# Peptides against a protein of PDB entry 6A30: the designs that were tried, part 143

Target 1, 150 residues: chain A of PDB entry 6A30
Amino acid sequence: AQDADNVLQPIMDLLDSNLTLFAKICEKTVLKRVLKELWKLVMNTMERTIVLPPLTDQTMIGTLLRKHGKGLEKGRVKLPSHSDGTQMIFNAAKELGQLSKLKDHMVREEAKSLTPKQCAVVELALDTIKQYFHAGGVGLKKTFLEKSPD

## One batch from the design tools (peptide; made by RFdiffusion4, then SolubleMPNN)

Design b2_p29_8_s2 (from b2_p29_8, 14 letters changed)
Fold by OpenDDE base, seed 4:
Structure b2_p29_8_s2 (fold): chain B 150 residues (1-150), chain A 29 residues (1-29)
Amino acid sequence: as target 1 above (150 residues)
Amino acid sequence: DREEARRKLQEWIQPRIEKIKKAYEENLK
C-alpha cells in the first residue's frame, strides 16, 4: 500500500489538476474523448514499464508523447490542431510522464518479470487509477477501462 | 494484508474521485 501510494500521489495530483481544467474548458463530448486518450496514455506507460526491458524514462515518455500527442493533434480528439486546448492536453500528457516513477519503482531489478510484490503494487495502482477515471460512473465506462488499450 | 492495503488506497482515492465527479457534473450542466 505504501509503495502504491508513493507512486500514485504525484500522478494523481497531476491528473487532478489537468482533468479539473479540462472539465472546465472542454465540451462534454470533447472531454470524453480527452479522457479516453489520457487513459490510453496512462495504460501504455504502465504497460511499457512492465513489459518492456528497462527503457530510459525519457525514451518511454518521448515515444508515448509522439504516438499520442500526434494522435491528439491529428484529430483523435475533437480539438483543432495547435489549439490552446490541444496544447494543454499535450502538456498534460507530457507531465503524465511522471508515470516513470512507477517504472523506477518497478525496474529496480534487471529482471524482465515483476516480483510478486511488484505485481501486487501494480495491480493496486491500476485498480485505483481505473476507479479515478471511472469517477463513480461520471467518467469513463467500466467496459472501456477493462479493455486493453491496444 | 492485501485487503487492508486496498482499503487504505480506497480511502485515499475517494476524496479525489468526489472532487473530479463534481467537476464533470458541472461540465454536464
Scores: peptide ipSAE 0.526, ipTM 0.919, DockQ to the pose 0.561
Fold by OpenDDE base, seed 3:
Structure b2_p29_8_s2 (fold): chain B 150 residues (1-150), chain A 29 residues (1-29)
Amino acid sequence: as target 1 above (150 residues)
Amino acid sequence: DREEARRKLQEWIQPRIEKIKKAYEENLK
């Protein structure tokens, strides 16, 4: 429990700050889109953090952001300012890039598989994050959260 | 055990969920 708490604390602090802000400033449709993109970003970051060496994390997050930011432009959702939503996601993702520290807590050695204990912590952490994004049914739908972000 | 760990984690996250849930509900007004 303490290990999972230590892993989740930085992520939740970041998410609490950003999502609280977005909930105040975004229209409901924009907010829903932001939530979906943040979820994808979190999942991709977690996946890459587990699989890839530490040195590539910042560069990969930047690449992921560029890849997903283009997806927001192609959606017929006339975001009044296409630039503002993309920039907010970019900023949120830049902050999530600092979650490379999550890797330092979870991965003892470069390019090695997680230990069974670490896997259990990751599983609990992911379940907790899903619950947070679901937000008692007000946030993202369970069916969306259960799908691969790929 | 794992169940106790899950319970403690749930107790930890629940206040955060309630906080963000209220923020979303306010957004919908």
Scores: peptide ipSAE 0.524, ipTM 0.916, DockQ to the pose 0.513
Fold by OpenDDE base, seed 1:
Structure b2_p29_8_s2 (fold): chain B 150 residues (1-150), chain A 29 residues (1-29)
Amino acid sequence: as target 1 above (150 residues)
Amino acid sequence: DREEARRKLQEWIQPRIEKIKKAYEENLK
């Protein structure tokens, strides 16, 4: 339980901040597109994180996400008031892409298959993120969230 | 253990869901 929380906390903090902002500034149709793209990005990032880096040090993921999350505070990304939702998606993708750099540091260890425990944590994490994106039915449809992003 | 973990995660995520749900509902107005 604590392991899933440690993994989810940085991701959810990022999502909370970005989606709250997007909900305020984006028109409904744009917001829906942003949500779909963010979902795809999250899924792709998680899949890459699952497939490629051995989730070896749970503590390292939390610490690295926390360290990289602190680096994000100083970058007052002045979202230019006029930037098209595309640029916001790009910035969100760039921030999530920094999670991919976590991959390069973790890739040095042999791609060990996730242990059953790690798989269970990932499954719980994915389910939790799906619930968040569904947002009690106000967010993305369950049918969309259940489809593979491939 | 798994059910307890799920319960704890649900309790943890629920306030976040409610917060973002309100933000989306406000966007729809």
Scores: peptide ipSAE 0.534, ipTM 0.918, DockQ to the pose 0.553
Fold by OpenDDE base, seed 2:
Formats: sequence, structure tokens, C-alpha cells
Structure b2_p29_8_s2 (fold): chain B 150 residues (1-150), chain A 29 residues (1-29)
Amino acid sequence: as target 1 above (150 residues)
Amino acid sequence: DREEARRKLQEWIQPRIEKIKKAYEENLK
């Protein structure tokens, strides 16, 4: 439990911050698209985290998402103008695109077999993230979340 | 205990789900 919480907390904090912002600035259809792309990003990152040796304490997900979040740390959440929101989405999409390319270049290094404990943590984490993205039916559909992002 | 772990995690995530759910619901208005 503690391990899953420790892994999830940075990810969820980042997701909470970003999705809350996107929910405020994005039109419904755009928001849905953003959610889908973020889900893919999360899934891909988790897949890589499973395959990649545990990088140092900065969860790769946290680092990938934080590189985009550093622009928001200036405390006055000036609601980015509609243009700024679009740019953020574009940047997020660009990063998602780069992540997809990185997936293609990451040679299937032999998936280091997660220990049973690690597998259980990942499973629990995935289920939790799925619930979060589903958001009681207001977010992504279960059918979408159950499909492989591939 | 896996179930206890799941319960604790559920308790942890539920407020976050409710928060984001509300944000989405507000977006739909």
C-alpha cells in the first residue's frame, strides 16, 4: 500500500493539477482528447517504467510531466488565455508524440521481470489510475481504458 | 494484506476522483 501510494502520489498530484487546469480551459471535445492522450502517456510511461530499471527517485512520469508543469509554478494562476491553453495542449501533444517515438526507439530491452510484489503494486496503481481517468463515468469510458494503448 | 492496501488506496484516491469529477462536470455546464 505504501509503495503504491508513494508511486502514485507524484503522478496523481501532477495529473490533478494539469487536469484541473485543462477542465477549466478546454472545451469538452478538446478535454476528452487531452484525457485520451494523457491516458496513453501514462500507460506508455508505466509500461516503460516496468521495462526500465527504476530510475532514481524522480519517477520518470513525474519528470516528464513536470518539465511541462514548471511554467505554472508562478503562484498567480493567471488563467492562461485561450491561446495559452492551446499552446499547452500543443506542447503536451508534442511531448506525447515524442514519447511515442521514443517507444519505437526503445529497443525491447528484456522486460526485467517485475517481482510479484512489484507486479501487484503496478496492478493496483493501474487500477487506481483507471478509476481516476474514468472519474465516475464523467471521464474516459471503461472500454477505452481497458484497451491496450497500442 | 492486499485488501487493506487496496482499501487504503481507494480512500486516498476517492477524494481526488471526486475533485476531478466535479471539475469535469463544471466543464460540461
Scores: peptide ipSAE 0.532, ipTM 0.916, DockQ to the pose 0.563

Design b2_p29_8_s3 (from b2_p29_8, 15 letters changed)
Fold by OpenDDE base, seed 1:
Structure b2_p29_8_s3 (fold): chain B 150 residues (1-150), chain A 29 residues (1-29)
Amino acid sequence: as target 1 above (150 residues)
Amino acid sequence: SRQQALQELQQWIQPRIEKIKKAYEEAEK
């Protein structure tokens, strides 16, 4: 549970902050599109992280997310105009995309096959993220989440 | 142990799910 929490906490903190903001500023159709893109991005990031030895990366991911999260706090003062909201989404997506660059820095270690423990943590993390994105039926449809490649 | 881990995770995520549900419901108003 602690290992899964360590992996999930930074991701969920980022998602919670960003999605709360997006829910406030986005129209419903835009929000749904954003949710779908964020889901794809999260899945892609997790897939890339899984291929890389995850344990050493957790502290780095957390540190990177915290550094980027602090950057978002400074921008919080002005209600972003619609244009600013799109830019914030783009920046958030870019920040999440930069998590992929963490892959390049860590790829230098031999692609070890996931241990059974690592697989269990990933499975638990994926299930939790699916539940979060489904949000009791208010978020993404379960059928959409199940079609997304893990 | 696995069941306990799942329960702990469920307890951890539930408040976050409720928070985001409320945010979505408020956005639909």
Scores: peptide ipSAE 0.258, ipTM 0.786, DockQ to the pose 0.529
Fold by OpenDDE base, seed 2:
Structure b2_p29_8_s3 (fold): chain B 150 residues (1-150), chain A 29 residues (1-29)
Amino acid sequence: as target 1 above (150 residues)
Amino acid sequence: SRQQALQELQQWIQPRIEKIKKAYEEAEK
């Protein structure tokens, strides 16, 4: 459980911060699209975290977190104007795109078979993230979450 | 046990789920 929490906490903190912001600035249709993209990102990140040695992933997640966190230090989150929200979505999409490119540069190191313990942690993490994205029915549909290439 | 781990994880995630649900509900208003 502690290992799952350690993996989930940074991801969930990132998701909480970003989704709370996106919920405030995005219309419903845009928000749904953002959620879908974030879901894909999380799935891809988890897939990579499974494939990549644990130490480099904390730094990548930390770097992703830190790049987004440095913008929050200035006090009054002025409600980004409609333009700022669009730019944030664009930046998020760009970062998603860069993460997808990082997928291509990450040498298919042979998917080191996750230890049974690691598999269990990933399974628990995935289930938890699915619940989070479903958000009691107000988020993504279960059918969409289940179709994600696990 | 796996069940205990699931319960602990559920307890940990539940406040976050409620938080995001509230955020979505507020956005629809």
Scores: peptide ipSAE 0.212, ipTM 0.750, DockQ to the pose 0.562
Fold by OpenDDE base, seed 4:
Structure b2_p29_8_s3 (fold): chain B 150 residues (1-150), chain A 29 residues (1-29)
Amino acid sequence: as target 1 above (150 residues)
Amino acid sequence: SRQQALQELQQWIQPRIEKIKKAYEEAEK
C-alpha cells in the first residue's frame, strides 16, 4: 500500500489540481474530451513506468510531476479566460507528455521484469486511478476505462 | 494482505474522488 501511495500521490496531486480547474472552466463535452485525453496520458505513463524499472520510475515520475507540478502550484490560479483554458490543457498535456520524454531517458536501463509484488502494486494503482477517473459515475464511463490497455 | 492494501487505498482515494465528483457536479449546474 505504501508503495502504491508513493506512485499515486504525485499523479493524483497533479490530477486533482488540473481536473478541478478543468471542471470549472470547460463545458461538459470539452471536459469529457479532456478527461479522455488525460486518461490516455496517465495510462501511457503508467505503462511506461511498468516497462521501466519500478523503483527508479516512481521517483522519476514523482520528480517530473513535481517539477512540472511546481509550475502549477506557483501559478496563482488566475481564472484563465477560455483561451487560457486551452492553453492550460495544452500545458497539462505537455507536462504529462514530458513524461513521455522520461521514456527516452529511462530506456537506458534494461527493462527488468516486474516482480509479482511490483505487479500487484501497479494493479492496485491502476484500479485506484480508474476509480478516480470514474468519479462515482460523473467522470469517465467504466466501459471506457476498462477498455484502456492495462 | 491484498485485501487490506485495497482497503487502505480505497480509504486514501475516497476523499479525492468525492472532491472531484463535487467539482464535476458543480460544473453541470
Scores: peptide ipSAE 0.278, ipTM 0.800, DockQ to the pose 0.588
Fold by OpenDDE base, seed 3:
Structure b2_p29_8_s3 (fold): chain B 150 residues (1-150), chain A 29 residues (1-29)
Amino acid sequence: as target 1 above (150 residues)
Amino acid sequence: SRQQALQELQQWIQPRIEKIKKAYEEAEK
């Protein structure tokens, strides 16, 4: 459980900050669309992280997310105009996408199969993130979350 | 046990879910 918490904490902190901001600046229809895109991005990032075992150093994902998350804190987020909201979504996507670029440099090591323990942690993490995105029925529908290609 | 780990994780995530739900509800207002 502690290992899963260590992996999830940085991701959830990033999601909490960004989704709270998006909730404030986006209309309901736009917010749902943003949530769908973020879900896809998170799933893709997790898939890539899982396939690359050496990056499971909890410290690097945490440090990368913290380094990029600190950039969001210092900006007196003037509630950006509609144009700025799109840019923030783009930046958030880019920040999450940079986690994927770390993949390209590490892909050289043979895709070591995840240990059964690592697989269990990932499954638990995925389930937790699904619950978060569902948000007790206010967020994304369960049917959408289950159809996301794992 | 796996069940205990799931329960602990659920307890950890629940406050975050409630926080984001409130944010969504406030935005609809």
Scores: peptide ipSAE 0.278, ipTM 0.801, DockQ to the pose 0.529

Design b2_p29_8_s4 (from b2_p29_8, 14 letters changed)
Fold by OpenDDE base, seed 2:
Structure b2_p29_8_s4 (fold): chain B 150 residues (1-150), chain A 29 residues (1-29)
Amino acid sequence: as target 1 above (150 residues)
Amino acid sequence: SMEEARKKLKEKIQPRIDKIKKAYEEALK
């Protein structure tokens, strides 16, 4: 459906750009850690976004970044000239965490409940995101992705 | 049908997944 595409395309564009960047600049051990922490951040943000008002997004993202950011700072990263790789990762995580296009579709001002159509789009988005993190088994393990975020 | 729509969407997504898969393979070798 057109509505699903409208939500998924921006998400995929964001994932393509950021995950490709991380794959390029991160040492392998760091990349694994980044992927794990980013997944946790995304999942936690999605859960909270459904429950919390949209106005709390910045505070929510800040809290999540503070909680998970320490894991993203560890290890060797290939830094571009005059760039902070850690900051780039945090910014990307923040962007992914906000999931603005998905939130715009799924969040109702009056009710925090999702319509059946919104649920279907969320499910599709989650499946797509999981595929990006799993990448046919090259990325994160399926068992890790199936766990509830801490 | 819903299944056909899902299949078509999967086909559109798969090339993008394959691209990131290659990126991971390069990074994790």
Scores: peptide ipSAE 0.538, ipTM 0.910, DockQ to the pose 0.433
Fold by OpenDDE base, seed 1:
Structure b2_p29_8_s4 (fold): chain B 150 residues (1-150), chain A 29 residues (1-29)
Amino acid sequence: as target 1 above (150 residues)
Amino acid sequence: SMEEARKKLKEKIQPRIDKIKKAYEEALK
């Protein structure tokens, strides 16, 4: 449906750009680590987009990164390391944080619960994202993607 | 139909997945 396309296309465009970039610039061990951390962030972002009230991008990013960093200080996330990988994850999380705006589009119908149609769109989005991270088995393992992002 | 819509979506997504797959293969070799 057109609604699904409207949600999926921006997500795919974001993933194409960021994941391609990471694949080009990261060493293999770094890339695997980045993919794993990004997957967790994506899952957490989607969960929060569904469950939590709308948050500012900064607040959302800060909340998501708090598990992986020292949180927001003076409008910036204090990174635990100045490594390129950590910075890349942060930057990617910032971009992924824009997915929270999808809620604003979805909430226009019902603010408190997802309709069956909205649930279906979210499921399609999740499945599509999984495909980007798995990439026919070349990326992350299916077993990892099926685990709850704690 | 829902099945046709899903098929069309899969067809649109697959080339993009194939592209990222190649990128991963190059990076993870």
Scores: peptide ipSAE 0.536, ipTM 0.908, DockQ to the pose 0.411
Fold by OpenDDE base, seed 4:
Structure b2_p29_8_s4 (fold): chain B 150 residues (1-150), chain A 29 residues (1-29)
Amino acid sequence: as target 1 above (150 residues)
Amino acid sequence: SMEEARKKLKEKIQPRIDKIKKAYEEALK
């Protein structure tokens, strides 16, 4: 469906770029840790984006960004060329978690539960993200990805 | 159908997953 494509294409583009970069620049033990931390942050951010009011989510993200001397970015986040690993992970997680296209669609609707269509798109997005982190078993284990990020 | 749409999407995504898989394999040797 067009809606699914609109949401998934940006996500995949982001994942292709960022995860490839991490794979290239990280030593193996660092990469594993990066993937795990990124996954947790993505899932937590995604959950907040869906469950919590947008203002609450933005406030949380803003607070985290300020700790790193950076302002709140309301738009699409580009990974800085010169940043520490933690900041890079956070920025990537923020972008993935916000699911910009889906979020924009949700904001246009009244503060109600997701429609079945919206739920389906979220599920597809989540599944796609999982595939990128799992990568046929080379990345994170399926059991890890299926557990609560808490 | 939803199933067909899912199948088509999976087919589109798989090459991209394979690419990242190779990147991980190289990094995790």
Scores: peptide ipSAE 0.538, ipTM 0.910, DockQ to the pose 0.430
Fold by OpenDDE base, seed 3:
Formats: structure tokens, sequence, C-alpha cells
Structure b2_p29_8_s4 (fold): chain B 150 residues (1-150), chain A 29 residues (1-29)
């Protein structure tokens, strides 16, 4: 239970911050599009991370969380340029996909297969992320979230 | 039990989901 909480809390904190920001700065039609693209990117990144655990990237999530946490305190919402918005989505997807604490547990055990416990944590993380994107039906439709990102 | 643990976790997550739901509702008005 504590291991799952240790993985989920950072994910939820990231989702709270980023999705709230997008909701504040995006027009209705843009927000829906951003949510759809972000969901696809998150799912693709998670799939790649599970299939191809990156050997080198242990340090990136800690650095990204520190950089983005400092940016929210300075109240000037610089409207990210179109390029900045895409980069923010990409960074958010990378941060969600790396599941760094889960990765640290995966690196210690032979990289070939997730343990049943690790699988359960990944499933819980995916379910939690889906809830953030769905948000009781206000966000993305359940049918969209259940489709393969292919 | 695993079911009780899942229930407790859901209860902890729900207020955060409600917050983001409110943010979406405001943006989608």
Amino acid sequence: as target 1 above (150 residues)
Amino acid sequence: SMEEARKKLKEKIQPRIDKIKKAYEEALK
C-alpha cells in the first residue's frame, strides 16, 4: 500500500498542476484537443517505457519536477507560445511515462518482466490517470480512453 | 483486504478528481 502511494502521489501532483494549468489557459475546443493528444502521448510513452526501460533516465524526473514546480510560483502565466504548449505536453507525457519510482524498482530486478506487484501498481496508475482525463464525464469520453492509442 | 485498500485510495483520490472536474467545467462553459 505504501509503495503504491509513493508512486501515485507524484503522478497526481503532476496531473493536478498540468491539467489545471491547461484548463485555465486553453479555450474549450483547444482544451479538448490538448487532452486527447496528451492522453495518446502518455499512453505511448508508458508503453515504450514498459517495453524498453531506458537505462539512463533516472535523473530526469527529479529535475523536471523541480523545474516545473518553480515555474508555478511566479504568477505571470506566460501563455506558452504554440511551441511552448507542445513542449509542455511532451514534458508532461514524459514525466508520466517514466514512472520513476516504479522504474527504480524495475532496474533492481532483472529488466525482463514486471513482477505481479509492479503490474498492479502500473494498472493502478493507469486507472488514476484515466480518472483525471475523464473527470466524471466532463473531460474525455470513456470510449475514447478505452481505445488503443494506435 | 485489497478491496478495502482500493476503497480507501479511491476516497483519497476523489477530492482531487472533483477539483479537476470543477476546473474543466469552468473551462468548458
Scores: peptide ipSAE 0.534, ipTM 0.909, DockQ to the pose 0.432

## One batch from the design tools (peptide; made by RFdiffusion4, then SolubleMPNN)

Design b2_p30_1_s1 (from b2_p30_1, 16 letters changed)
Fold by OpenDDE base, seed 4:
Structure b2_p30_1_s1 (fold): chain B 150 residues (1-150), chain A 30 residues (1-30)
Amino acid sequence: as target 1 above (150 residues)
Amino acid sequence: AEKEQARKKLAEYIQPRIEKIKKAYEENLK
């Protein structure tokens, strides 16, 4: 439980600040797209942190920003390229890239495998984050959250 | 039992944050 808390607290602080901002400035359909992209970013970052131990924080951030940034620029989030809103999303993505710090907590032993304890921590963390993104039904749909971010 | 207790603690932890963000989303819809 303590390990999960240590992982979650920074993530939730970042999400709370950014999503609160987006909720204030985004139109509802744009907000929904932003939420979906942020969810994908979180999931991909966590997955890469766990599955790809050789990746550095910078590598993960750069890869995710490039992938999601291109998606945003192509109008996936329906924000103009290089708009303040788009820039804010990129900044949020960069900040969320700090999720790679989870690597330091998870990779302390065997680089390619999680211990049962580590698996339990990840599971609890993921469930908690899903609840946050669902936000009692006003956020993302459960069906979306249960699918692969790909 | 330990896992369930951990889950409960995390649920209690996240609930205030959920309520906060729910309000923000609800305000967005107005």
Scores: peptide ipSAE 0.467, ipTM 0.887, DockQ to the pose 0.589
Fold by OpenDDE base, seed 1:
Structure b2_p30_1_s1 (fold): chain B 150 residues (1-150), chain A 30 residues (1-30)
Amino acid sequence: as target 1 above (150 residues)
Amino acid sequence: AEKEQARKKLAEYIQPRIEKIKKAYEENLK
């Protein structure tokens, strides 16, 4: 349970912050599209995290999240105009996408097969994230979440 | 038993976050 919590907490903190913001600034149809793209991104990140050694990813995700989280505190949140919302989505996608570019600089440590314990943790984590994206039926449909994002 | 306990703890962990985001989505629909 503690291992799953350690993996989930940074992801969930990021999701809570970003999705709350997007829910405030995005029109309904745009929000749904953003949710779908974020789900794909989360799934891709999780798949990569499975392939990448678990310890380096936690520190990296934590460090990336801490650097960007500090900037949001101070400024007069003028409700960004519709154009600003797109930029924020782009920035969030870019931040998540930069996690993908870090793949190029991280030494290809040989994809060690996950231990059965690690597989179980990832499975539990994925199920938990699916529940979050479903949001009791208000979020994404279960049928969408059960499909491969590829 | 250990897996079920872990699942239960994770469910308890995620539930308040789900409720929070549900409210945000519901507000978006207004």
Scores: peptide ipSAE 0.467, ipTM 0.886, DockQ to the pose 0.561
Fold by OpenDDE base, seed 3:
Structure b2_p30_1_s1 (fold): chain B 150 residues (1-150), chain A 30 residues (1-30)
Amino acid sequence: as target 1 above (150 residues)
Amino acid sequence: AEKEQARKKLAEYIQPRIEKIKKAYEENLK
């Protein structure tokens, strides 16, 4: 339980700060798009952090940002300033990348696979984050959250 | 039993954060 709290607290603090800001500055349709992109970013970051060795984390965040930044551009979502929204997502991704340091503390051995305990923590964390993005039905739909971000 | 207790604790932890962000979304819609 304490391990899950340690994993979730930094993520939730980041999400609270960023989503509160986005809710203040974004129009409804833009906010919905931002939520979807942020969810994809979170899911991809978690997946890559689990699957890939710690040394590639900074490069992975950069790649994720580039990939998702293009997705925002294709959607004709006029973010008030393309620069500010992209930079905010970039900053959010950078903060999520620091969660890889938590992996380094948990994974002493070069084991490519999570222990059963680590898997349980990740599962609980993922479920909690899904609930947060759903926000009692005001946020993203459950059907969207249950789909692969790919 | 331990997993259920952990889920309950996490639910109690996340609920205030959900309520906070819900209010922010509701204000956005006004």
Scores: peptide ipSAE 0.467, ipTM 0.887, DockQ to the pose 0.526
Fold by OpenDDE base, seed 2:
Structure b2_p30_1_s1 (fold): chain B 150 residues (1-150), chain A 30 residues (1-30)
Amino acid sequence: as target 1 above (150 residues)
Amino acid sequence: AEKEQARKKLAEYIQPRIEKIKKAYEENLK
């Protein structure tokens, strides 16, 4: 449970911040697309984190989190002008793209089989994240979440 | 028992976050 919390907390904090922002700035259709792309990203990241050596956990999530964290100085969240929202979406997409590039540089080291404990943690984490993306039916459909993003 | 306890803790953890994001989505629909 503690391991799952440690893995989930940074991801969920990032998702909460980003999705809250996107919910404010995106039109419904755009928001749905963003949700789908974020879900794919999360699934790919988790699938890869499962395959990647432990060192990538703190550094990649931390680096992704840290690059976004420096901009949240206390300044009055002026509703980013439409231009700022677009730039944030672009930056998020660029970060998604960088995660995709990280995909390319991640030499398929032989998928170290997760320990049963790690598998259980990942399963619980995935289920929790699915629930979050479903958001009681307001978010993504269960049928979409149950499909492999690949 | 351990798995169930973990699921319960995770449910308690995620529920406030779900409620928060649901509200954000509902506000988006207005």
Scores: peptide ipSAE 0.474, ipTM 0.887, DockQ to the pose 0.569

